# Ledger of designs, part 78: peptides against a protein of PDB entry 3C2G

Target 1, 209 residues: chain A of PDB entry 3C2G
Amino acid sequence: IRTFDLLGLLLHDSDAIDGFVRSDGVGAITTVVQYPNNDLIRAGCKLLLQVSDAKALAKTPLENILPFLLRLIEIHPDDEVIYSGTGFLSNVVAHKQHVKDIAIRSNAIFLLHTIISKYPRLDELTDAPKRNRVCEIICNCLRTLNNFLMMWIPTPNGETKTAGPNEKQQVCKFIEIDILKKLMSCLSCEGMDTPGLLELRSTILRSFI

## One batch from the design tools (peptide; made by RFdiffusion4, then SolubleMPNN)

Design b2_p18_1_s4 (from b2_p18_1, 5 letters changed)
Fold by OpenDDE base, seed 2:
Structure b2_p18_1_s4 (fold): chain B 209 residues (1-209), chain A 18 residues (1-18)
Amino acid sequence: as target 1 above (209 residues)
Amino acid sequence: SLSLFQEQTKSYLGLFEP
């Protein structure tokens, strides 16, 4: 735990972060969070989030790491773990087709739906810090989903990947009324940055141009 | 509104269906 906190304090710039990632830092964290210690898991996932936008991740094999992380956030009922994990996922899949494919094959779309489904509507949360954290989690999920959807938008050159039938079915679950109500509750939160929802809306608008 | 968002989302997802 203390080591992760210290590392988090040392990783302030992109070069340090890239250096950590190149030294298999993500793999090291993944190994450590296998210990049944909630504080350690929280600290490790937080550190993962801190390095999740590193350029060096493009050269890091994630075939074993991503499925493990997805399983971790599936089974660990901790908002901080889920926040960090979904944040990591959102960032790591950005602009990386191969990483998106790994995540999708690892049932990420369904997991994102499950996460959103398990949380109450934001208007039912009276504790502001809790409400904000849940909103951030939902936004992370939607940003990740948006990154997946972008793969299936036709490019100007006419080339597009086609979503499989299972993926399409899983995506369609996000338009269920109960899910949409939860998503809309994020938009109703005053003063909150809801980039995931805004990106999804933007993607929808762009799809009609 | 929720209805508008639902409609837009359905329309968007419909772009992936033949």
Scores: peptide ipSAE 0.022, ipTM 0.563, DockQ to the pose 0.026
Fold by OpenDDE base, seed 4:
Formats: sequence, C-alpha cells, structure tokens
Structure b2_p18_1_s4 (fold): chain B 209 residues (1-209), chain A 18 residues (1-18)
Amino acid sequence: as target 1 above (209 residues)
Amino acid sequence: SLSLFQEQTKSYLGLFEP
C-alpha cells in the first residue's frame, strides 16, 4: 500500500510514467492486487489510473491485464476501485483499436452496464462526495462505451467494423429505461462534470449529421 | 434538452437493435 502511494508520488511526469510502464509496472501492479486486500487493491487501481494515459501502454500487451482488471472491477464493491478501474479502462481503450477489441472480447460492454445498473440515480444520493464519485464512475463508463461505439460508426471512407450480435445486444441494454433515467440524473445535476455523457452525446450528434 | 438527449440516445442505440 505504502509502496503504491510512494510510486504515485514519484510518477509525476510523463517520462517517469512511461518508464514505469516500460518496466512492466502495470503488470507488477496487477500481480500485487491479486492479493485479497482491499486497501492494496484500491491503491493499485489508483496507480493504474495515474499511468493509464502513458504512451508506453500502446506497446504493453494488455491481453492478460485487461480481463483481470475487468474482473476485479466486477467483483469489488469499492467505489474508489471502480472509479480508478473504469478510468483506466476508458483511457487505455482510447485511440487503440486492439485494446478496444480486447476489452470487448472480455465482456467490457456488459460490465459497463452492470456498473451503471448497480448505482442509484444521482438524485437519490444525498451525500455529495458519494454522488460525485458515482457520477464520475458513470462518466468513465460512458466514455468507454463511446470509445467502443466509435468503432462501429461509418467513417467517411466507408470503412466500418460491424458490431457482433453479442455486442449489439449488450449495447441495446443501455436503452433500458432505468439506465436512461440514471444517465438523465447525471445531466440534471448542477455543477456535475459529466464529460462521458457529453462525449457520448457528441458522438450521437455526429452520427446523425 | 434532457428529453432530446434521451430520444437521441435511444435512436442512436437503436441502430444496434436486431
């Protein structure tokens, strides 16, 4: 735990972060968080989030790491773990088709739905810190989803991947009324930063133009 | 705006409906 905190303090610049990632730092974290210690898992996921935008991640094999992280997020009830994990997921899939594919094959779309489903509507949360964290988690999920959806949007060049039937089915779950109500609750919260929702909306709007 | 977003979201996600 202290080690991750210390590492987090040392990884302030992009070069240090890249160096850590090149040294299989992500793999090291994932190894450590296999221990059933919630504090360790929280610290490890926080560190993962911190390095999630590293350029070196593009060269890091994530085939074993992503499924593990997804499972960790799935089974762990801790909001901080989920926040960090979904944040990591959102960042690592961004602009990386192969990583998106790994995540999707690892049932990430379903997981995103599950995460959103387990949280109450924001308007039902009276505790502001909790509400904010939940909103951020939902935004991370939606940003990740948006990144996936972008693969299936026709490009001007006519090249588009087709979503498989399972992916389509999983995406369709996001039109469920309860999910939509939760998304709406994010938009209705004044002062809430909802970048994931706004990005998703932007993607939708672009698809109709 | 909220209703519009909901409708747009449904419409967009509906592209994935079988």
Scores: peptide ipSAE 0.018, ipTM 0.507, DockQ to the pose 0.028
Fold by OpenDDE base, seed 1:
Structure b2_p18_1_s4 (fold): chain B 209 residues (1-209), chain A 18 residues (1-18)
Amino acid sequence: as target 1 above (209 residues)
Amino acid sequence: SLSLFQEQTKSYLGLFEP
């Protein structure tokens, strides 16, 4: 636990982070967080979030790592683990088609819906720190979803990847009225940036304008 | 705002309807 905290303090520049990632640091953390220790899992996921935008991740095989992390998020009720895990997912899939494909094959779309469904509307949360954390989690989920949806947007050259039938069905779950109300509640939260929801909205606008 | 977002979201996600 203290080791992960210390590593997080030492990994403050891009070169150090890239060095850690090139040395299979993500795999090492993933191995350690398999132990049933909540503090260790929380610290490990936080460290993963800190290195999640590393350039070296583009060259890191994630075929075994990403499914494990998705499963960890699925089974853990801890908001801090979910926050760090969804943040990691959002960053690691950005601009990486092969990582998006791994995530989708690992049922990531359904997981994102499950996470959003688990939380109440933000206007029902009276505790500001809790509300902010939940909002951040939802934003991470939506940013990730947006990254998936962008793969299926027609390009000017007519080349379009088509979503499979399972993906289509899972995406349709996000238009449920209860889900949409939760998403709108994020926009109404004072003092909280909702980049994931705004990005999704921007993608919608770009598709129709 | 909610109604507009719902309509836009449904229209966009409708591209993915079975």
Scores: peptide ipSAE 0.022, ipTM 0.591, DockQ to the pose 0.027
Fold by OpenDDE base, seed 5:
Structure b2_p18_1_s4 (fold): chain B 209 residues (1-209), chain A 18 residues (1-18)
Amino acid sequence: as target 1 above (209 residues)
Amino acid sequence: SLSLFQEQTKSYLGLFEP
C-alpha cells in the first residue's frame, strides 16, 4: 500500500509514467493486486488510473492484464475500485483498436451495463461525495462504451468494422427502458414520460440494428 | 462532474441518432 502511494507521488510527469509502463509497471501492479487485500487493491487500481493515459501502453501486451482488471471490477463492489478500474479502461482503450478488441472479447460491454445497472439514479443519492463518485463511474462507463461504438460507425472514407451479433446484443441492453430512464433523468429531462423514452429506444434500435 | 456525465450521455445517445 505504501509502495503504491510512493509510486503515485513519484509518477507525476509523463516521462516518469512512460518509463514505469515500459518497465512493465502495469503488469507489476496487476500481480500485486491479486492478493486478497482491499486496501492494496484500491491503491493498485488508483495507481493504474494514474498511468492509464501513458503513450507506452500502446506497446504493452494487455491480453492478460485487461481480463484480470475486468474480473476485478466485476467481483469487487467497492466504488473506489470500480472508479479507478473503469477510468483505466476508458483511457487504455482510447485510440487503440487492439486494446478495444481485447476488452470486448473479455465481456467489457456487458460489464459496463452491469455497473450502470447496479447504481441508483443520481437524484436518489443525497450524499454528495457518493453521488459524485457514482457520476464519475457512470461517466467512465459511457466514455468506454462510446470508444467501442465508434468502431462500428460508418465513415465516408473507410472500411467500418461490423459489430458481431453478441456485441450488438450486449449494446442493445443499454437501451432498455430502465437504463434509458436513469440516463435521461441525469440529462435533466424532467417531464419525459415512459412513452417518450420507449420511442427513443425504438429509434436507437432501428438505427443500430 | 454531472456536466461531464451529461455530455458523455449525450455523446452515447447521439451515436444512435439517425
Scores: peptide ipSAE 0.024, ipTM 0.607, DockQ to the pose 0.041

Design b2_p18_2_s1 (from b2_p18_2, 9 letters changed)
Fold by OpenDDE base, seed 5:
Structure b2_p18_2_s1 (fold): chain B 209 residues (1-209), chain A 18 residues (1-18)
Amino acid sequence: as target 1 above (209 residues)
Amino acid sequence: SSLLEEALEQFLKDLEEE
């Protein structure tokens, strides 16, 4: 735990973060968080979030790491872990088709559905800090979903992938009416990324209509 | 499928109003 805290203090610039990632820092963290200690898991996931936008991740093999982290988020009922994990996911899939493919094969879309399903509507949360954290988690999920859906939008200058039947099934579960109602409730949260929701709307329209 | 389409349509309308 202390080591992760110290590392977090040192990893503030992009070069240091890239250096850490090139040294298999992500793999090291994922190894450590396999130990069943909640505090360690929280600290490790937070550190992963801190390095999740590193350019060096594009050259890091994530075939074993990402499925493990997705499973960790799935089984650990901790808002801080879920926040950090979904934040990591949203950042690592951004602009990286290979990573998106790994995530989708690892049932990431279904996981997003599961995460949202576990939380009440934001308007039902009276505790402001809790509501804000849940809002952030939902935002991370929405950003991730948007990134996935964009893969299947035809572009004028290139062949786009078509969503397979399994992917379509996962997406269909995500956009169930009860889930959509929960997502809409996020708009009432202070600090909600309204532009992100509008972007998602646009992506949904292009993908399904 | 029809229920999903209706839900999606309503969701999109709600997003447009915000």
Scores: peptide ipSAE 0.023, ipTM 0.455, DockQ to the pose 0.046
Fold by OpenDDE base, seed 4:
Structure b2_p18_2_s1 (fold): chain B 209 residues (1-209), chain A 18 residues (1-18)
Amino acid sequence: as target 1 above (209 residues)
Amino acid sequence: SSLLEEALEQFLKDLEEE
């Protein structure tokens, strides 16, 4: 825990972060967070989030890391862990087809739905810090989902991947009325990326047409 | 950078001891 805190304090620039990642720092963190210690898991996931946009991650084999993280998020009922984990997920899948594929194979779409389903509507949350954190989590989930869906939208060049039947079924869960209401509630959140949410909405609609 | 290296080394040592 202390080491994670120290690392977090030192990893302030992109070069340092890349150095950490090149030294298999992500693998090291994932090893540590396998221990059933909530504080350790929180600290580790926070550090993962901090390094999640590192360029060096493109050379990191995430096949063993990402499924573990997804499972961790699935089983750990901690907003901070979920925030960090979904943030990590959203960043690592960005512009990386290979990583998207790993995430999808690891049931990430279903997990995103599960996470969103877990939380109440934002308007039902009276505690501002809690509401803000939940909003951030949902935003991370939606950003990730958008990144997945964009793979299946035909490009002008005609090259598109086709979602499998399981993926399609999982995506369909996001059009459930309760989920849609939760998504819409995010529009009322302060600091919400409204354009991003609207983009996702558009992507969802295009995916179902 | 030196502090980061030290922190990383300590981190790895901590992992080995566990």
Scores: peptide ipSAE 0.021, ipTM 0.545, DockQ to the pose 0.014
Fold by OpenDDE base, seed 2:
Structure b2_p18_2_s1 (fold): chain B 209 residues (1-209), chain A 18 residues (1-18)
Amino acid sequence: as target 1 above (209 residues)
Amino acid sequence: SSLLEEALEQFLKDLEEE
């Protein structure tokens, strides 16, 4: 735990972060968070979030790491772990098709559905810190979903990847009525990433309408 | 589902109004 805290303090610039990632720092963290210690898991996932936008991640194999993290998020009820994990996910899939594919094969779309499903509507949360954290989690999920959907939108040259039937089914699960109602509740939340929601709206329109 | 379509439409409308 102390090591992760120290690392978090040292990894404050892009070069240090890239150096850590190139030294298999992400793999090291994922190894450590396998210990059944909640504080360690929280600290490790937070550190993952801190390095999640590193350029060096483009050269890091995530085939074993990402499925593990997704499983960790699935089984761990801790909002801080879920926040960090979904934040990591949203950043690592950005502009990286191969990482998106790994995530989707690892049932990420359905996991995002599950995560949103377990939380109440934001307007039902009276505790501001809790509401804000849940809002951030939902935003992470939405950004991730948007990144997935964009793969299946035609590019200016007319080329696009076609979603498989399983992927389409997972997306359909994400846009269930109860999920949409919860997403609507986000619009009333202060600090919501409104531009991100509008982007998702645009993506949905282009993908399904 | 008609309900899903209605919910989606309402969601998109709400986003447009923000």
Scores: peptide ipSAE 0.026, ipTM 0.447, DockQ to the pose 0.048
Fold by OpenDDE base, seed 3:
Structure b2_p18_2_s1 (fold): chain B 209 residues (1-209), chain A 18 residues (1-18)
Amino acid sequence: as target 1 above (209 residues)
Amino acid sequence: SSLLEEALEQFLKDLEEE
């Protein structure tokens, strides 16, 4: 635990982070968080989030790492783990088709829906720190969903990847009225990623209308 | 399906106003 904290302090610049990733640092973290220690899992996932936007991740094989992380988020009822994990997921799938495919094959779409469905409506949360954390989690999920949907938007050249029937069915669950209400409630949170929600709006318009 | 479409349209409208 202390080692992860110290490492996090040392990884304060992009070059150091890239060096860590090139040295299989992500694989090392995922190995450590396999131990059933909640504090260790929290610290490890936080560190994963910290390095999740590293340029070196584009060259890192994620075939084993990503399914493991998704499973960890699924089974660990901890807001901090879910926050860090969904943040990592959102960053690693961005602009990387191969990583998106791995995530989708690992039931990421279903998991995102499950996470959003798990939390109460934000206006029902009276504790501001808790409400803000839940809002951030939902935003991470929506950003990830947006990245998935963009794969299936027709290009001017007429070529587009088509979502499978199972993926389509899972995506359609996000436009359920209860889900939409939760998404809208995120706009009431201070510091919310409004630009991200507007981007999602544009993607939904192109995908569902 | 009609209710879902209405809900979606309202959601999108609300997002535009932010």
Scores: peptide ipSAE 0.021, ipTM 0.450, DockQ to the pose 0.052

Design b2_p18_2_s2 (from b2_p18_2, 11 letters changed)
Fold by OpenDDE base, seed 4:
Parts: C-alpha cells; sequence; structure tokens
Structure b2_p18_2_s2 (fold): chain B 209 residues (1-209), chain A 18 residues (1-18)
C-alpha cells in the first residue's frame, strides 16, 4: 500500500509514467494486487488508472493483464476498485485495436453491462459522493462500449470489422431501457463528459437502428 | 430531474424514428 502511494506521488509527469510502464510497472501492480487485501487492491487499481493513458502501454503486452483486471472488477464489490478498473479499461482500449480485441475476448462487453446493471439509478442515490462515483463508473463503462462499437461502424472507405454473434448479443443488452435510462442519467451529472455520452448515444443508434 | 426526463424523452423519440 505504501509503495503504491509513494509511486502515485512520484508519477506526476508523462515521462515518469512512461518509465514506470516500460519497466513493467503495470505487470508488477497486477501481480501484487493478486494478494487478497482490499486496501492493496484499491491502491493498486488507483495506480493503474493513473498510468492508464501512458504512451508506453502501446508497447506493453496486455494479454495477461486485462483478463486479470476484468476478473478483479467482476468479483470485487468496491466502487473505488470498479472506478479505477473501468477507467483503466476505458483508457487502454482507446485507439488500440489489439487491446480492444483482448478486452472483448475476455468478456469485457458482458462485464460492462453487469457493472452498469448492478448500480441503482442515479436519482435513487441520495449521497452525492456515492452518486458521483457511480456516475463516473457508468461513464467509464459506456465510454469503453463506445470504443468497441466504433470498430463495427463502417468508415468512409467502407472498411469495417464485423462483430461476432456473441458480441452482437452482448451489445444488444445496452439498448435495454434500464441501461438507456442510466446513460441519460449520466448526462444530468455535473462534470461528466456529456459530449462523449452523446457520441455514445449516437453510436448506439447507428449500431442498432 | 427535468434534464433526465428531457434527455430520456429525446432518446426515446430518436429510437422511434429509426
Amino acid sequence: as target 1 above (209 residues)
Amino acid sequence: SELLEKALKEFEEMLKEE
């Protein structure tokens, strides 16, 4: 825990973060957080989130890391772990097709749906910090989904990947009314990426309608 | 929330148009 806190204090600039990632820092964190300690897991996932936009991640093999992280956030009920984990996922899949593929193969789409589904509607949350955290989690999930869906939308040159039948089925769950309501609820939250959520809404419509 | 209701209504209308 202390080590992660110290690392978090030292990793304030992109060069330091890249250096950490190049030294297999992400792998080191994922190894350590396999220990069943909630505080350690929380701290480790927070550090993962902090380095999740590092350029060096493009050169880091994530085949073992992503499945582990996905499993971790699947089984761990801690909002802070879920927040950090989904934030990490959202950032690492961005602009990286191979990482998207790993995530999808690791059942990320279904997991994202499960995460969104387990939380109550934001309007039912009276505690503002809790509501904001839940909103951020949902936004992370939806941003990740947007990144996946964009792969299957034809580009101007006519090139597109085709979603597999399982992926299509999993994605179809995101047009369920309860999920859509949660998406819309996030639009009402202050400080959220409203343009990104609107983009997702458009992406969903283009994908299914 | 009025904003939520508006957003939901807008989204539902978009779904109906497609």
Scores: peptide ipSAE 0.019, ipTM 0.439, DockQ to the pose 0.051; fails the geometry check
Fold by OpenDDE base, seed 1:
Structure b2_p18_2_s2 (fold): chain B 209 residues (1-209), chain A 18 residues (1-18)
Amino acid sequence: as target 1 above (209 residues)
Amino acid sequence: SELLEKALKEFEEMLKEE
């Protein structure tokens, strides 16, 4: 725990972060968070979020790491872990087709549905910090889904990857009416990624209609 | 596809109400 906190303090710039990632820092964290210690898992996932936009991740094999992290956030009830994990997921899939493919094969779309389904309506949350954290989690899920769907949008060159039937089914689960109502409830949260919600709508329409 | 279209229509209606 203290080591992760210290590392987080030392990683102040992109070069330091890239250095950490090149030294298999992500793999090291994933090894440590396998221990059933909630504080350790929380600290490790927070550190993962801090390095999740590193350029060096584009060259890092994530075939074993990403499924593990997806499983971790699936089984862990801690909002801080889920926040960090979904934030990590959102950042690592951005502009990386290979990483998107790994995540999708690992049932990430349905996992995002599961995560959103876990939380009550935001209007039922009276604690402002809790409500804001839930909003952030939903935003992370939304951005991640949008990143997946964008890969299936037709390009001007006429070449488009089409979503398979499994992906379509997973997306249909994500956009269940109850889920959409929860997404809409996020519009009442200050600082919520409303543009992201609108972008998701547009992306769904372009991809599936 | 029919389910998706229905969900999207309802979603669009919800967005208009906000």
Scores: peptide ipSAE 0.023, ipTM 0.538, DockQ to the pose 0.042
Fold by OpenDDE base, seed 5:
Structure b2_p18_2_s2 (fold): chain B 209 residues (1-209), chain A 18 residues (1-18)
Amino acid sequence: as target 1 above (209 residues)
Amino acid sequence: SELLEKALKEFEEMLKEE
């Protein structure tokens, strides 16, 4: 735990973060968070979030790391772990097709739905810090989903991947009325990425209609 | 699908109300 905290203090610039990632720092963290210690898991996931936008991640094999993290988020009810994990996911899939493919094969779309489904509507949360954290989690999920859907939008060059029937079915779960109500509740939260929600809507329309 | 179109229409209406 202390080591992760110290590393987090040192990894404040892009060069240091990139160096850490090149030295298999992500693999090291994922090894450590396999131990059943909640504080350690929180600290490790937070550190993962801190390095999640590193350029070096494009060259890092994530085939073993990403499925493990997704499983960790799936089974762990901790808001801080979910926040860090979904933040990591949203950043690592950005602009990296191979990582998106790994995530999708690892049931990421369904997981995002599950996460959103577990939280109440934001307007039902009276505690402001908790409401803000839940809002951030939902935003991370939506950003990740948007990144997945963008793969299936036709490019001007006609090169597009088509979503499989399973992926399409999983995406359709996000248009359930209860999910939509929860998404709408995010608009009432301060600092919410309203443009992101609108972008997601546009992406869904372009991808599946 | 008809379900998707309906859901998206409802979603758009909700977004306009905000």
Scores: peptide ipSAE 0.020, ipTM 0.459, DockQ to the pose 0.043
Fold by OpenDDE base, seed 3:
Structure b2_p18_2_s2 (fold): chain B 209 residues (1-209), chain A 18 residues (1-18)
Amino acid sequence: as target 1 above (209 residues)
Amino acid sequence: SELLEKALKEFEEMLKEE
């Protein structure tokens, strides 16, 4: 735990972060968080989030790391772990088709739906810190979903990957009224990425044409 | 709540048009 805290303090610039990632730092964290210690898991996932936008991740194999993280998020009810994990996921899939494919094969779409479904509507949360954290989690899920859906939007060149029947069915669940209300509730939260949510709205519409 | 309701209505209308 102390080691992760110290690492977090040292990894304050992009060069240090890239150096850590190039040295298989993500793999090292993933190995450590396999121990059944909640504090260690929280600290490790927080550190993963901190390095999740590193340029060096584009050259890092994620075939074993990503499925493990998805499983960790699935089984761990801790909001801090879910926040960090979904944040990591959203950043690593951005602009990386290979990583998107790994995530989708690892049932990420279904997991995102499960995460959103488990939380109450934001208007039902009276505790501001809890409400804000839940909003951030939902936003991370939606940003990730947006990145997936973009793969299946027809390009002017006519070459588009088609979603499989299972993926299409899972995506359709996100337009259910209860899910939609939760998505839209994020727009009412201060400090949220409203442009990102509006982009998702547009992406969803284009995906169902 | 007003912003939410507006966003929801807009989203629903857009879905109907597609």
Scores: peptide ipSAE 0.024, ipTM 0.482, DockQ to the pose 0.057

Design b2_p18_2_s4 (from b2_p18_2, 12 letters changed)
Fold by OpenDDE base, seed 1:
Structure b2_p18_2_s4 (fold): chain B 209 residues (1-209), chain A 18 residues (1-18)
Amino acid sequence: as target 1 above (209 residues)
Amino acid sequence: DELLKEALEEFEKMLEEA
């Protein structure tokens, strides 16, 4: 825990972060957070989020890391872990087709739906810090989903991947009435990525209609 | 596909009412 806090303080610039990532820092964190200590897991996931935009991640094999992180998010009920983990996921899949493919194969789409389904409507949360954290988690999920959908947008050049029937079915779950009501509750939340929600709508339309 | 279109139309309506 203390080591992760210290590392977080030292990793204050992009060069330091890239250096950490090149030294297999992400793998090291992944190893440490396997211990059943919630504080350690929180600190480790927070550090992962901090390095999630590192340029060096584009050259880092994530085949073992992403499935582990997704499983960690799936089994851990902690909002801080889910926030950091979904934040990491959203950043690492951005502009990286191979990383998106790994995440999708690891059932990421369904996991994102599960996460959103877990939380109540934001308007039912009276505690402002909790509400804000849940809002951020949902934003991370929506951004990640949007990044996946962008792969399946038809381009004029005709060379687009088409979502498989399973992926399409998983995406359709996000437009079920109960999920839509939850997403609508986000529009009233201060700091909500409303543009991101609208972008998700657009990408769903472009991908499947 | 029709169910998807209907759901998306409903979602659009909800967004317009917000």
Scores: peptide ipSAE 0.014, ipTM 0.429, DockQ to the pose 0.043
Fold by OpenDDE base, seed 5:
Structure b2_p18_2_s4 (fold): chain B 209 residues (1-209), chain A 18 residues (1-18)
Amino acid sequence: as target 1 above (209 residues)
Amino acid sequence: DELLKEALEEFEKMLEEA
């Protein structure tokens, strides 16, 4: 734990973060969070979030790291782990087609649905810190989902990939009436990424039309 | 880079002792 705090202090600029990632820092964190210690897991996932936008990650193999993180998010009930993990996922898939493919093959779309389904409506959360954290988690999930769906939207300059039958089935879970009602209720919540939610809505509609 | 290397080495030692 103290080592993670020290690492967090050292990782205060982009050069230090890139140096850490080039030194297999992400692999080191992944090794550490395999120990059954909740505080260590929380601290490790927080550190992963801090380095998740590093340029050096583009050269880092994520084939073993990403499936492990997705499994950790799936089985761990801690909101801080889910927040950090979904934040990491959102950042690492951005502009990286091969990373998106790894995440999707690891059932990430269904996991995002499971995470959103776990939490109550934001308007039902009276505790402001809890509501804000849940809002951030949902925003991370929605941003990640949008990044996945955009791969299957035709662009003027490129060949579009077609979603496989499994991916389509996973996406269909987000158009169920209960999940749609939950997402619509988020539009009135303070702190929600309303533009991002509306973009996702548009992307979902374009995926089914 | 040297500080990060030292921190990682200390971290690996902590893992071996656990």
Scores: peptide ipSAE 0.019, ipTM 0.529, DockQ to the pose 0.013
Fold by OpenDDE base, seed 3:
Structure b2_p18_2_s4 (fold): chain B 209 residues (1-209), chain A 18 residues (1-18)
Amino acid sequence: as target 1 above (209 residues)
Amino acid sequence: DELLKEALEEFEKMLEEA
């Protein structure tokens, strides 16, 4: 635990972060978070979030790491783990088709739906720190989903990849009335990425209607 | 680079002792 805290304190600049990633630091964290210690898992996922935008990740194999992280988020009810994990996911899939494919094959779309479904409406949360953390988690999920859907938007100049029937069915769950009500509650939350939510709405409409 | 390598080695050592 102290070691992760120390590492987090040392990884303040982009060069140090890239050096850590090039030295298989992500693999090392993934090994450590396999131990059933909640504090260790929290610290490890936080460190993953800190390095999630590193340029060196483009050269890092994620075929084993990403499915493991998705499973970790699925089984841990801890908001801090979910926050860090969904943040990592949203950053690593950005502009990386190969990573998006790994995530989708690893049931990421369904997981995002499960996470959103787990939390109450934001307007029902009276505790501001809790509400803000839940808002951030939902934003991470929505950003990730948008990045997936963008793969299936028809472009005038090219053959677009089509979503499989299972992926389409999983995406359709996000337009169910109960989910829509939860997403609408996010619009009233201070700090919500309202432009991102509107972009997702547009992307859903363009992809499936 | 050396400090990061030392930190990683210490971390690996901690994992072996645990």
Scores: peptide ipSAE 0.021, ipTM 0.476, DockQ to the pose 0.013
Fold by OpenDDE base, seed 4:
Structure b2_p18_2_s4 (fold): chain B 209 residues (1-209), chain A 18 residues (1-18)
Amino acid sequence: as target 1 above (209 residues)
Amino acid sequence: DELLKEALEEFEKMLEEA
């Protein structure tokens, strides 16, 4: 735990982060957080978030890492783990088709829905720190989902991937009335990435038209 | 960074003990 905290304090510059990632730091963290210690898991996921935008991740095999992280998020009710994990996910899938494919195959879309579903509406959260953290988690989920959906939108040249039937079904869950109401309630919340939410809405609509 | 080196060494040690 102390080591992760120290690493987090030292990995501030992009070169150091890239160096850590090139040295299989992400794999190393993933190995360590398999130990059933919640504090260790929190610290490890936080460190993952800190390195999640590293350029070196483009060269890092994530086939074993992403499924593990997704499972970790699924089984841990800890908001800090979920925050860090969804933040990591949103960053690593950005601009990386290969990583998106791994995440989707690992049932990431369903997981995102599960995460959003488990939290109350933001307006029902009276504790500001809790509300803010939940808001950030939702934003991470929505950004990730948008990144997935964008793969299935035709480009001007007509090139596009097609979502499989399972993926389509999973995406359809996000347009259920209860989820939509929850997402709409986020628009008025301070700290919400409203532009991102609106972008997602547009992307969803385009995906179903 | 010497502190980073030390932290990484400690991290590696943790990995070996895990």
Scores: peptide ipSAE 0.017, ipTM 0.493, DockQ to the pose 0.014

